# Designs tried in a protein design run: peptides against a protein of PDB entry 8YR4. Part 84

Target 1, 309 residues: chain A of PDB entry 8YR4
Amino acid sequence: PRGSPALQLVVLICLGLMGLERALNVLVPIFYRNIVNLLTEKAPWNSLAWTVTSYVFLKFLQGGGTGSTGFVSNLRTFLWIRVQQFTSRRVELLIFSHLHELSLRWHLGRRTGEVLRIADRGTSSVTGLLSYLVFNVIPTLADIIIGIIYFSMFFNAWFGLIVFLCMSLYLTLTIVVTEWRTKFRRAMNTQENATRARAVDSLLNFETVKYYNAESYEVERYREAIIKYQGLEWKSSASLVLLNQTQNLVIGLGLLAGSLLCAYFVTEQKLQVGDYVLFGTYIIQLYMPLNWFGTYYRMIQTNFIDMEN

## One batch from the design tools (peptide; aimed at target 1 R298 M299)

Design b2_p30_5_s2 (made by RFdiffusion4, then SolubleMPNN; from b2_p30_5, 14 letters changed)
Fold by OpenDDE base, seed 1:
Structure b2_p30_5_s2 (fold): chain B 309 residues (1-309), chain A 30 residues (1-30)
Amino acid sequence: as target 1 above (309 residues)
Amino acid sequence: SLEEEMRKLLRSMSLEERDQERKQLEEELK
């Protein structure tokens, strides 16, 4: 944001917090490994207690797991509210200025409510896309790269290759299956609009419908339109389940291959028991942001489809 | 779950927009 040095400082702090999240994503698995190794070695209670306390504190900062956001992520989200509001307002004012520059015929040909809805959908879509790219896409790609480097340097190069292949396949399938799903979503939205238009036309022409005693016919046509809509909605929802399951299978295969390889190296005394737990923990930590990636990519596609119509 | 809740929220926003548009249409028809 060029207009406020305070907002520029907030952006820099948010970027610093994003860097801290990347460091925590590496440190938390390392500390968890160290706990498992200390337990295996029957280390003295004092050393174990300090390592456990440090791990729990780092885990509180990181968050992660089903439904818990970390302190660092919450602080970043809180600080970002002002930047989001500034960006939203700037986009809204640009759209509003552009609408006022448009010909009087464009304003007379559209209801003011439709214009405002297009503007609001447009602002929400652009701000959502930018926030998604900055806070989810870029960090997730960074975590994958850091993970590949970490496993290639501190483990055998085979672990880095497994992570690379697993994450590359995951991202590729996520994009391809999501593009395939866009067709079902467009068909669903088109049928939803057609069903709505029929309901509005039937209600606007209620006197004519009543005059011809065609109420039962209009209800049956509306029922057929709903059934057709529900069939398309089912395809959209089923394609989502298929995406999620495909993603889960790819991660499961990567976890299986890497876990078997870790177990083998532990049996050969080349790795410790904690290193097996580290690999599993790290892969699960990478999976969580990637699962969100699929959700937000779908949200972006929705918003783009809703702007094209 | 959270995607279904966000889809329910986007549908509820679309339903609230539809209910506001219905209310505006019902107020314009009165």
Scores: peptide ipSAE 0.007, ipTM 0.348, DockQ to the pose 0.041
OpenDDE base, seeds 2, 3, 4, 5: peptide ipSAE 0.007, 0.006, 0.000, 0.007; ipTM 0.357, 0.394, 0.260, 0.388; seeds 2, 4, 5 fail the geometry check

Design b2_p30_5_s3 (made by RFdiffusion4, then SolubleMPNN; from b2_p30_5, 15 letters changed)
Fold by OpenDDE base, seed 1:
Structure b2_p30_5_s3 (fold): chain B 309 residues (1-309), chain A 30 residues (1-30)
Amino acid sequence: as target 1 above (309 residues)
Amino acid sequence: KLEEEMRELLKSMTLEEREQERKQLEEELA
């Protein structure tokens, strides 16, 4: 971003974090291999526990297999909000300034196109919502139940309890934090509509604005409205990052508890090395669709609020 | 996140569409 050295530094940090994500993608499998080797060699518990803890920490930084929901990715997304907002604001102001040079006919045609796009977003939203509930939510809940049963029957009951507590806490926090986020999203959308209304009113009164040479004044009013909108957008986006990070933390704690317990049972020769691999893989597999759940529930909520307006 | 990336992508597409519409309009006005 030209003109803000602080935002340039944020961009550099985000690029550095992107490099760190790539390093984590290599390190996580290496540490996982090392755990398997240590289990096979019947290494001392202290060395094994340290390696497992280090692996889980790296996995927490990386996230649940997609790299998109790890701590590093969340931090990058959080920092990028201000850069995006700066860029968006700059482009919106450039467009708005340019629109004041154009004819009223173009403004009317564009408004019609924007209304059509809102309508298409609304309809695609409802269809996407229903499809998402049927194809992602229900299967994920089934996989959780199957997982609890499987771990309770074929592993020690403690594993089933860990999965149950982890997934129950994950779902509960996802709902609660998403409901809390709804407030920020509604406030954002209300301010977006108000900002858009101001732009439309300025463009409808274009002849009057031009007659009084008030273009600079209308641009400044629009800038202030965008700044107010971006303050609310930041809260919405930051609350999303918080949700994702909370979800990642819950899964990380479940993975830590279960992986340590599994490693202990392998050292006691009650479980095989393959069982450790199974547990870790299964928890990660459960996390992936649940992470999508948070995303689509948010999409639903966007689109539902966008349909109400 | 993917929704925010899709919303950012939709905002970026609306921005990129707005920039393309702006470029097309600059090309039509030029």
Scores: peptide ipSAE 0.006, ipTM 0.325, DockQ to the pose 0.042
OpenDDE base, seeds 2, 3, 4, 5: peptide ipSAE 0.000, 0.005, 0.000, 0.006; ipTM 0.240, 0.354, 0.240, 0.343; seeds 4, 5 fail the geometry check

Design b2_p30_5_s4 (made by RFdiffusion4, then SolubleMPNN; from b2_p30_5, 16 letters changed)
Fold by OpenDDE base, seed 3:
Parts: structure tokens; sequence; C-alpha cells
Structure b2_p30_5_s4 (fold): chain B 309 residues (1-309), chain A 30 residues (1-30)
């Protein structure tokens, strides 16, 4: 935001808070590892109590690994409201000015209410997409890279490779299956609009339908349209379940391979028992934001489809 | 309207599924 130094400072603070979230995502598993190791060694209560208190405080700042519920994330979201409002208003004013520059023929041919609705949807879609990319996609990719580096340096190159392969396969399958699902979702939306149009046309022509005693025919046509819609909705929903299950299988295989390898290294006394718990905790923390990625990639695609119409 | 309610319902269902997955993962970690 070039127009206000105050909003630039808020953006810098939000970026700093995003950096803090990345640090917390590494520190929380490390402190949890340390608790498990201290418990295993039967360490003195004072050391254990300090480590547990520090862990709970860091976990409060992080928000349980979902990132969205942590104190730092909530503070970032709160501060970002003003930046989002400024960006939204700027996009709305640009769209509005562009609409006024359009020819009188375009204004006469389109209902003013549809134009405003397109402008509002377009603005919300662009601002939502941008906010999502900045606050979810980029941080998640950063956490994956940090995770690969961390496991490669502090465990073994094999752990870094497992995380890399697991996350790369997860992202690739998420994109491919989501692109495949887009066909079903587009077909569903088109059939929904057609079903609504038929219902509206039948209701607007109610007097004509009544005059010809065609109510049974209109009801049957509407029923056929609903059945066709539900068949497409089922395909969309089933394809979502397939996506979620595929994602779960990839993470499960990565967790299995890495957990077995970690257990093996613990038996060889190359790693501690706490390192096994760290690996499991860290992989789950990487998975949580990625599960949101599939939802928002769908939101992105929906917003693009809604902008194309 | 109905599209917003369906989006909210889909959001609630996806949140409930994720809360259940989170509870299952939290049970596997205990």
Amino acid sequence: as target 1 above (309 residues)
Amino acid sequence: SLDERMRELLRSMTLDERENERKELEKELK
C-alpha cells in the first residue's frame, strides 16, 4: 500500500509475525521432544517444569498446529483487516471507475444490479485470493522447505528425502485431482443455474401454466433437473472424498516410512525416543496447512469460474 | 442466499471432518 506509511508499517509487522510463526513451527516440536527425553531420563522436576511451561506458552502462540487459531495468527489477522479494507476499496473504486468509462450501450444492455454484483464478487475474489496466497500458500511452502532442511541437517538425509517426496507427491496429487474435480464442479454449477432458471421461469409464467393445466409437467421437468443436479453433486462430493483419502494415504505412507526409519535409528542409539515423537508431531504440523491448501485451491478455482461467468 | 448457505454448510462439513481428523491424530499421538 504505497499511500499510507501506517499501512506499510502494519504490513511489515504482519510479515514479522509470519516469520515468528515459522520459528514457532520448528520450536514447538523441539520442546515436545525435549519433554519426552527429560521424562525418559527421569530428569529433575525443575528442568521438566520449565520445559513444559515454555512448551505450553509456545503452543499457545502457535495455536495447536493449525496456525489459524494461535495468538500470533489472530494478532496478524486483526492487524491485516485495515490492509484488506484498503486493498478492497482500491479495487472497488478501480472497477467502478472502469464501469463508468464503458459505453452507454454496455450500461443499457446490462442490469445495474448484475454489474454491481459482478464488481463485488470480483473484488472479494481477488482480495481473498491474494490474502490466501500471502497468508496460507507461501507460509506452507516455507514450512515445508524449513522442515526438509531441518530433518536433513539434524536427523539424516533420508528423512529430508522422505519429507520432500511425501510433500511433493501430496502437492502434485492435490493439484491433479483438484483440476480433475473442476470438471464435475463446473457441470454441477451449470446444472444448478439451469435448475434455478427453470424454477424462476415456471413461477413467472404461473398464470400460463395454470391456464394449460401444465403444473404436473412443470413439476416433472423440475424433478428431472433436480435428479440431474444431484447426480452431478454426488460426483463432486465423491471426488472430494477421493481427494481427501488420497491425501491421507500419501501422508500416512510418509509418516509410516519416516516413523519406521526413526524407530530403527532409536534402536541403534543414533536418535533418542523424543526424536521419534518430534518426527510424528512435525509431519502432522506440516499436513494441517496443506489440507487447507486443497480447500482454498477450490476457492480459487470457484472464484475464477465465478469471474468467467 | 442458498449458495451462501451451501458454502457455509460445505465449510461446516469440512471443518467438522477436519476436527474429527484432528481428534483422531491427537488420539494417535496419545
Scores: peptide ipSAE 0.014, ipTM 0.441, DockQ to the pose 0.034
OpenDDE base, seeds 1, 2, 4, 5: peptide ipSAE 0.006, 0.005, 0.000, 0.007; ipTM 0.359, 0.369, 0.308, 0.395; seeds 4, 5 fail the geometry check

Design b2_p30_6 (made by RFdiffusion4)
Pose (drawn by RFdiffusion4):
Structure b2_p30_6 (pose): chain A 309 residues (1-309), chain P 30 residues (1-30)
Amino acid sequence: as target 1 above (309 residues)
Amino acid sequence: SEEEAEEFKEYLEEGLEELDEKKAEREEAE
């Protein structure tokens, strides 16, 4: 925000809250391991009660689910509402002030609905791109790296390899499958627009009664167009199911390899009982934000082309 | 005839509404 000082402070607070969320993401499974380790060794009730209370409080600060739930990141959403309102207003006003100064030939040439759709989509594109990238992409790629470092240094050497390979395969397969699916989605959207146009045309022209008893003919053409659209929709959605399955298979294989190696190491007195639940919880915690990367890839590309327009 | 014309209009309107609902659901899922 170039103008106001009150908003730069809010931006800095939002970035600090993002850092704090990363710290909580690292901290909470460690406290879960500590609780389980204290529980297995018959610890008195005092230290267990205090540690349990602290763990619960940390789970409350972190998202109880999917990270979009915690008290942190919600304070962030609130402050970002206040900040993103300013950018949206500024960009809309700049577009509206520029559109009223172009010469007449330009306005006689192009229609109004198309020009206004470009502007609205542009403002939404800038806003969405800022939100998606800064608050949902980079934090997750930071979480993957932090997890790799923590497991490779403080847990053992092999678990770094396990997490690295699992996440690399997950990202690669997600991008590869997503481009194909996008092709299918565009193919389906074109036909959907054509079917809607056919229905609108048939409704507007109540001449079907005049030039024939052609109600049946208009109904048949509409059915054929619907069937074509349904075929394209089935193809697109089946592609979406495949993407979900391949992501789930990759995470599952990573979890299986990590759990087996951790159990074997615990039986050989190398690791403690809490390290098993630490690995499991952390793998699930990494998986939850990764569920929405094919959508982020599609939206970032679309919003980039829109902003360019 | 008038009944066939009404049924024809209702059938096309219901199909268009179903298409619009499916389009809105896909946009909300984004």

Design b2_p30_6_s1 (made by RFdiffusion4, then SolubleMPNN; from b2_p30_6, 13 letters changed)
Fold by OpenDDE base, seed 1:
Formats: C-alpha cells, structure tokens, sequence
Structure b2_p30_6_s1 (fold): chain B 309 residues (1-309), chain A 30 residues (1-30)
C-alpha cells in the first residue's frame, strides 16, 4: 500500500507470520515424533509432559492442519483487515470516479445485471446449504457420537467425557458467538445497501452532477460512506477472528487434557503408544468438519438475512 | 474511441466481478 508506512509495516509483519506458519508445519510433526519416541522409550513423566505441552502449544499456534484457524493465522487475518480495507476503499473510489467520467448508458445496463446476480446468489445458496447439511453436518455429529462411545468403551470414561465436553462447548460457543456476530453483519449489510444506494443515485443523477461540476463533492460523500461502512466491516471481520480463536482455544484445551491423560496412562502401562496416536489423530479429524460447521451456520444466517431484506 | 470504452467497460466489469468473487471466497474461507 503506497502512502501509509504503518500499513507497509503490517504487510511485512503478515509476511513474517506466513513464514512462521511454514516453520510450524515442520516443527509440529517433529514434536509429535518426539512424543511417540519418548512413550516408546518409557521416558520420565516430567520430560514427556513438557514435550506434550510444547506440542499442544505449537499445535495451537498452527491450528488444525489447514493453518486457517491457528493463532498465527488468526493474528495475520486480524492485521490484514486494515490492509484489505485500505485497498478496497482505494479501488472503490477509483471505480466511482471513473464511472462519473463514463457515459450514462453504462449505468442503465448495470441495474439489470445486478438484479440477476442477487437472484442467482439466493438460489445457489439454498441448494448448497441443503447439500452441506446432509453431507457434512449429519456425518460430523455421527462421528462425534461414535467417538464418545468408542473412547468410553475401549479406553476410559474420562476420555469420552473430555470429547463430549470439548465438542459440546465448541458447538455451543460456535452458535452463541455466531448469533452475536449476526448483529454486526446486519448493521454492515444495512450500511452497505445505503452506501450502494447513494452511489447509484449519484450515478443516475450524473447529468446534474456534471452540470454543477459536483463530481469531487460526490466522491468525497462516497468516501465518507465507505469509511462508515468499513467501521462496521471491521467489527464483523474482527468478530470472526474472535470466533475462530475461541474455537481454536476449545480444541487446544481438549487436545491438551486428553493428550496428557493418554500420555499418563501409557506411562502406567494401561494404554499403548498406538492409543496415544489414535486419540490425537481422532480429535484433529473431528475438528476439521466442525470448523466448516461454523462457516456454514454463518452462511445459513446470512442467506436468511439477505432474503429478509 | 467507443471500442476502447467497451473494452475498458468489460475489464472493469471483470475486475469488479473478480473483487466480489475474491470477497465472497474470503467470506467463505473465513
């Protein structure tokens, strides 16, 4: 971004965080291997507990293997909001200024295309939601139930309880934080529609704006409307980073509690090293579809809000 | 002149579509 040294520094920090994500993708498997080796060698509990805690901390920084939900990725996404907003605002103002230089005939043709796109977004969203509910939500809930039963029967009731509490807390917090975010999204959409209506009215009155040489005045009014919109967009986007971080914390705590308990039972010769690998793999496997659940619950609410307006 | 305006219109429409698509893809990836 030319013209803001602060935003240039944020871009450099985001590039540094991307490098850190690549380092974590190498370190996390190394620490996991080291845990398996220490369990096989029957190492002292203090060394094992420290290595497990360090692994879970690195896994919390990395996230669930996709990198998109880790602390480092959330921090990068949060910092990038301001860079995106600066770039978007600059492009929108350049387009709007250029549209005021273009002929009125371009604007008449756009209204028909925009109505068509709103209709296509509505129909595509409903079909996508039904397919997602059937192919991702129902199987994920089944996998959670199967996991609770499996861990309760073949390991110990404590493992089934950890999975139950972790997944129940994850789902509950996902719903509650998503409902809280819906208020910010509604306010953002209302301000987006008002900003768009102002732009359309200014462009429909282009002949009057050009007659009075008011182009610079309309561009400044549009800039103010974009700044007001971007204030609401920042709250919406920051609330999403908070959701993803809250989800990452819940999974991190479940992984920590279960991994320490597994490691302890392996040291007591009640479980095998393979059982530790199974638990860690299964928790990470359950996390992947649940992360998508938060995204699609948001899409459902968005489509309902966008159909009500 | 009209053909260059129509090409520039098409590039602006494609760039706006790509911006909206990238925004929608980012809103889906978030």
Amino acid sequence: as target 1 above (309 residues)
Amino acid sequence: MEKKLEEFRKELEEALEELERKRAEREKAL
Scores: peptide ipSAE 0.008, ipTM 0.383, DockQ to the pose 0.063
OpenDDE base, seeds 2, 3, 4, 5: peptide ipSAE 0.007, 0.006, 0.006, 0.008; ipTM 0.369, 0.360, 0.343, 0.377; seeds 2, 3 fail the geometry check

Design b2_p30_6_s2 (made by RFdiffusion4, then SolubleMPNN; from b2_p30_6, 15 letters changed)
Fold by OpenDDE base, seed 5:
Structure b2_p30_6_s2 (fold): chain B 309 residues (1-309), chain A 30 residues (1-30)
Amino acid sequence: as target 1 above (309 residues)
Amino acid sequence: MEERREEFVREIREGLAELEERRRRREEEE
C-alpha cells in the first residue's frame, strides 16, 4: 500500500509471520521425531519433559496444519484485515470512477443492481485473489519446496524424489480435474441464477399470477427449474468427490512408497523409528493445505473470468 | 384470494431460502 507506512509495516509483519509458519512446519515434525527417539532410548525425564513442552508450544503456534487454526496464522489474518480493507476500497473507487466514464447507454441498459453487483464482484475478486495468492498458494508451494529440500538433505535423495513426483502429480491432476469440473460449476451457477431470477419475477408479479389463477403453473415451472438445477448440482458435487478421491489416491500412493522405503531403511539401521514417524507426519502436513488447492485454483480462475467481464 | 397469496409467497420464500442455504453450505465446503 503506497502512502501508509503503518500498513507497509503490517505487510512486513505478515510476511515475517508467514516465514515463521514455514519454520514451524519444519520444526514441529523434528521435535516429534526427537520425542520418539528419546522414548526409544529411555532418556532422562528432564530431557523428555523439556522436548514435549517445546513440541506442544510449537504445535500451538502452528495449529492444525491448514494454516487457519494456528496462533501465528490467526494473528496474520487479523493484521491483514486492515490491508485488505484498504486495497478493497482503492479497487472499489477505481471501478466506480471507471463506471462513471462509461457511456450513458451502458448505464441505461443495465439495471443499477447489476452494475453494483459487477462492481462488488470485481472488488471482491481482486482483493480475494491477492489474499489467496499471498497467504495460501505461495506458502503451499514454498512448503512443498522446503519439504523436497529437507528430505533430500536429511534423508536419502529417494525421499526427495518421491515427494517431488507425488506433489507434481498431485498439482497437475488437481489443475486438470479442476478445469474439467469448472464447466459443471458454471452450468450450475447459470441455472441457479436463472431459477432465482424466475422466483423473484414470480414474487414481483404475484398480483398478475393471482389474477390469472396461474399459481400452480408458476410453482410447476419453478419446480422444473429446481430439478434442472439439482441435476447440475449433482454433477458439480460428484466432480468434486472425484477430485478429492484422485487427490487421496495420489497422496496414498506417495505415502505408501515413502513409508515402505522408510521401513526398509529402519530395518537396515540407516534411519531411526522416529524418522519413519517424521516422514508420515510431514507428508500429512503437506497434504492438508493442498486439499484446499483445488478450491483456491478455481477461485482464482473464477475471479479472472469475473475481471474480464 | 389473500390466503392463497400468502401461501404462494411463503412457498417461493422457502424455496429461495433453501437455495441460499445450499449455496452457503457449498461455499463452506469449498
Scores: peptide ipSAE 0.026, ipTM 0.503, DockQ to the pose 0.566
OpenDDE base, seeds 1, 2, 3, 4: peptide ipSAE 0.021, 0.025, 0.020, 0.020; ipTM 0.395, 0.638, 0.587, 0.383

Design b2_p30_6_s3 (made by RFdiffusion4, then SolubleMPNN; from b2_p30_6, 16 letters changed)
Fold by OpenDDE base, seed 2:
Structure b2_p30_6_s3 (fold): chain B 309 residues (1-309), chain A 30 residues (1-30)
Amino acid sequence: as target 1 above (309 residues)
Amino acid sequence: MEERRKEFVEELKAALEELERRRREREEEL
């Protein structure tokens, strides 16, 4: 944010809170491991109670495990509202000034309400995309890198390799299948707009339709357009289920391979029982933001296609 | 989906209100 030192300070605080969230993502599994190890060793109650209390406090700061947002994430989101509002207003004013610079012919040919709707969709899409990239995509990639480093340093190099291969395959398949889905989504949105335009034009020309007794013909043409839309909607929805299932299989195979390897190293007394619990907890924790990635990438694509039309 | 349905219902409502306005304008000219 160029021009407001207060908003620059808020951005720096939000970046600091994002760094704290990354630290919590490593610490919470470690403290959970330590609880399991202390329980296995029958450690004294005072050490166990301190570790459990510390874990619960760190888990309150982190959130995430039950779909709840943590205190740190909520504080970041609250502080970010002012930065988002400043960015939104700046984009709105840029779109509005650009629309006013467009030819009078463009303004006379479009209803003022349609122009306002395109501007509002455009601003919401850009601000949503930017917030999503900064607060979900970049942090998730950072957590994956931190996870690979952590497992490579504190476990065996084989765990770092399993996480690397699993996450690389997951990201690659997510991109490839999502690009393939984009074709079906564009076709769906084009057919939706054509169906809407036909319905509006038929209603605006209602007197002409009534004069020619063409009501049954317009209803049948609208039905055919809806059936064609629903066929494209089904392909879009089915392609999503295929994406989610492919992602679930990749994570399931990575979790299986790593869990079997971890169980083997626990039997060989190279790892503790808590390290098995840590691995499972950490992989699930890395998966949750990635699952949101598929949902929000779809929101982003919706918003981008809604800006193109 | 629900937001897109709401927007379509609002577009249909605006088209109906414009049809009613044009009908009233013709009934006042007669």
Scores: peptide ipSAE 0.029, ipTM 0.564, DockQ to the pose 0.029
OpenDDE base, seeds 1, 3, 4, 5: peptide ipSAE 0.019, 0.026, 0.024, 0.028; ipTM 0.478, 0.579, 0.473, 0.556

Design b2_p30_6_s4 (made by RFdiffusion4, then SolubleMPNN; from b2_p30_6, 14 letters changed)
Fold by OpenDDE base, seed 2:
Structure b2_p30_6_s4 (fold): chain B 309 residues (1-309), chain A 30 residues (1-30)
Amino acid sequence: as target 1 above (309 residues)
Amino acid sequence: MEKKLEEFKKELEKGLKELEERAEKRREAE
């Protein structure tokens, strides 16, 4: 935001809070490991109680597990509302000014209400996309890199390799399958618009339809259009289930391989029981934002396709 | 699907009836 120093300060605070979230993502599993190790060693109650209290406090700051966002994430989201509103209004004014520069033929050929809806969807999509890229994509990639470095330094290099291969395969398959799904979604949206246009044309041309007694014919054509739409909707939905299942399999296999390897090293007394719990907890924490990535990449594609149509 | 078709058919029938009532009102005003 180039126009207000106050909003620039809010952006800097939000970036600082994002850095704190990354630190919490590393610290929370470490404290959970330490609790498990202290329980295994039958450590004195005072040390255990302090570590548990610190863990619960860090977990409150981080959030997650309960489906709730953490305190730090909520504070960031709250501060970001003003930045988002400023950005949204600026994009809306740019779209509105551009719409006024467009030819009268474009304004006459599109219902003014559809143009406004495209503008509103466009502004919401761009601001949502930017917020998503900054607050979910970049941090998730950072967490993966931090995770690989952490496991490579504090565990055997094999754990870093498993996480690297699992996350790389997950990201690659997510992109490839989502690009493949975009074709089905475009076809679905095009057929939805065509079905709606036929319904509107049948409604506007009622006098002609009645004059030719073609009501049954128009209803049947509309039925055929709905059936065709539902066939494309099914393909879009089925392709989503396939994406989610593929993602689940990749994470499941990575978790299985890493958990078995960790269990083996615990049996050889090279790792502690807490390190097994840390690995499982950390992989689940890396998976949570990645599952959102598939949902948001879909939201981005929706919004882009809804702007093109 | 059947429900959407039935809703559409009802909207069609309602639109037709409103057109008939407007055509009758024009004939009474002439």
Scores: peptide ipSAE 0.031, ipTM 0.452, DockQ to the pose 0.051
OpenDDE base, seeds 1, 3, 4, 5: peptide ipSAE 0.012, 0.024, 0.031, 0.014; ipTM 0.340, 0.521, 0.452, 0.356; seeds 1, 3 fail the geometry check

Design b2_p30_7 (made by RFdiffusion4)
Pose (drawn by RFdiffusion4):
Structure b2_p30_7 (pose): chain A 309 residues (1-309), chain P 30 residues (1-30)
Amino acid sequence: as target 1 above (309 residues)
Amino acid sequence: ETAEEEEEELEEEDAETNETEHIEERLEET
């Protein structure tokens, strides 16, 4: 925010809260390991109670689920509401003030609905791009790297390889499948618009009664168009299911390899019992934000082209 | 989930805009 000083402070607080969320993401599974290790060695009730309370408090600060749930990141959403309102207003006012100064030939040439759709979509695009990228993409790519470092240095050497390969395969397969699915989605959307146009045309022209008894003909053409649309929709949704399945298979293979290696190492007195639940929890924690990357890829590309317009 | 919902809403708004523009064309023709 160029103008107001009160908002730059809020931006800095939001970035600090993002860092704190990354720290909590690292911390919470460590406390879960400590609790399990204390539990297996018959520890007194005092230290166990205090450690349990601390773990619960950390789980409360971190998202109880999917990271979009914690007290942190919600304070962030609140402050970002206050900040993103300013950018939205500024961009809309700039567009509106520019559209009222162009010459007449320009306005006589282009329609109004198209020009206004471009402007609205542009403002939405800038807002969404800022939110998606800064608060949902970079933090996750940072979480993956932090996890790789933690497992490769403080846990063992092989688990770094396991996490690295799993996440690399996950990202590559997600992008590869997503481009194909985008082609299918566009193909389906064009036909959906054509079907709606045919239905609107048949409704507007109540001449079907005049020039024939052609109600049946109008119904038949509508059915044919619906069937074509349904075929294209089935293709698109089947592609979506395939993407979900391949992502799930990749994560599952990574979890299986890591769990087997951790169990074997625990039986050989190299690792403690808590390290198993540490690995499992952390793998699930990494998986949860990764579920929404094909959508982020699509939205980033769409919003980039829209902002360019 | 929010991004998916926004993607669906954007597609619905585009479909409604296309319908409005098509209706206006037919009215002009009339």

Design b2_p30_7_s1 (made by RFdiffusion4, then SolubleMPNN; from b2_p30_7, 21 letters changed)
Fold by OpenDDE base, seed 3:
Structure b2_p30_7_s1 (fold): chain B 309 residues (1-309), chain A 30 residues (1-30)
Amino acid sequence: as target 1 above (309 residues)
Amino acid sequence: SEVEEEERRRREREREEAVERHVRELEEAR
């Protein structure tokens, strides 16, 4: 952000916290592995207690599990509020300045509420797109790359290949299926807006509808619009289930292949029992952000379309 | 994905609230 050294420092701190999150994503599975190995070896209580305490502290910093945000992520989000507000206000002021430079004829042809809605959508789309790129997409891609490097260096090249193929296939199928389902979602949203507009128009013209005794006709027309909407909603929802099942299948196959390979190397005494648990934990940890990737990709596309309009 | 169910529930709530607001605006305009 130009003009505030304090906000520049906050951005640097947020980038540092993002780097710390990447380190935690590697360290947490390693410490969990070490606990399992120490338990298997029946290690002394002092070493075990220190490793467990360190793991719980790292897990508190990372967060994770079913919907829990970590302390580092919460601190980053809190510090970023001022940067987002500064960026939003700057974009909003640029849009309003540009609107004021437009011809009087353009303003006379637009309702004040439409102009404000265009300004709000433009600001929201830009700030939303930037937030999803910086905080969700880039970190997730970085975690995948770090995971591939880690498994290739510390396990075997075959584990790095399994993770690479699994994540590449997952991302590719997520994009392709999300683009395919976007047609169904657009059709659903268009029919939803048309159904809503008919309901609003019938209610605004209530006196006229009542005067002509046309209530039954408007109700039947609204029913037909609802049935058409529900048919499109079903296609959208079914396409989502297909996406989720495809994603689950790809991760399941990657987890199966890697877990069997880990089990084989443990039987050959090349890996420890903790390394089997590490692989499963790390793959599930990489999968959690990826479940949201289809939503992020669609939000990016929607925000990009809203910026072009 | 929990997000799309939450977005669906949010849209369903925003639709219910928009119908309720529109019913209220129609009741206030009467």
Scores: peptide ipSAE 0.022, ipTM 0.546, DockQ to the pose 0.162
OpenDDE base, seeds 1, 2, 4, 5: peptide ipSAE 0.021, 0.021, 0.018, 0.020; ipTM 0.509, 0.490, 0.517, 0.490; seeds 4, 5 fail the geometry check

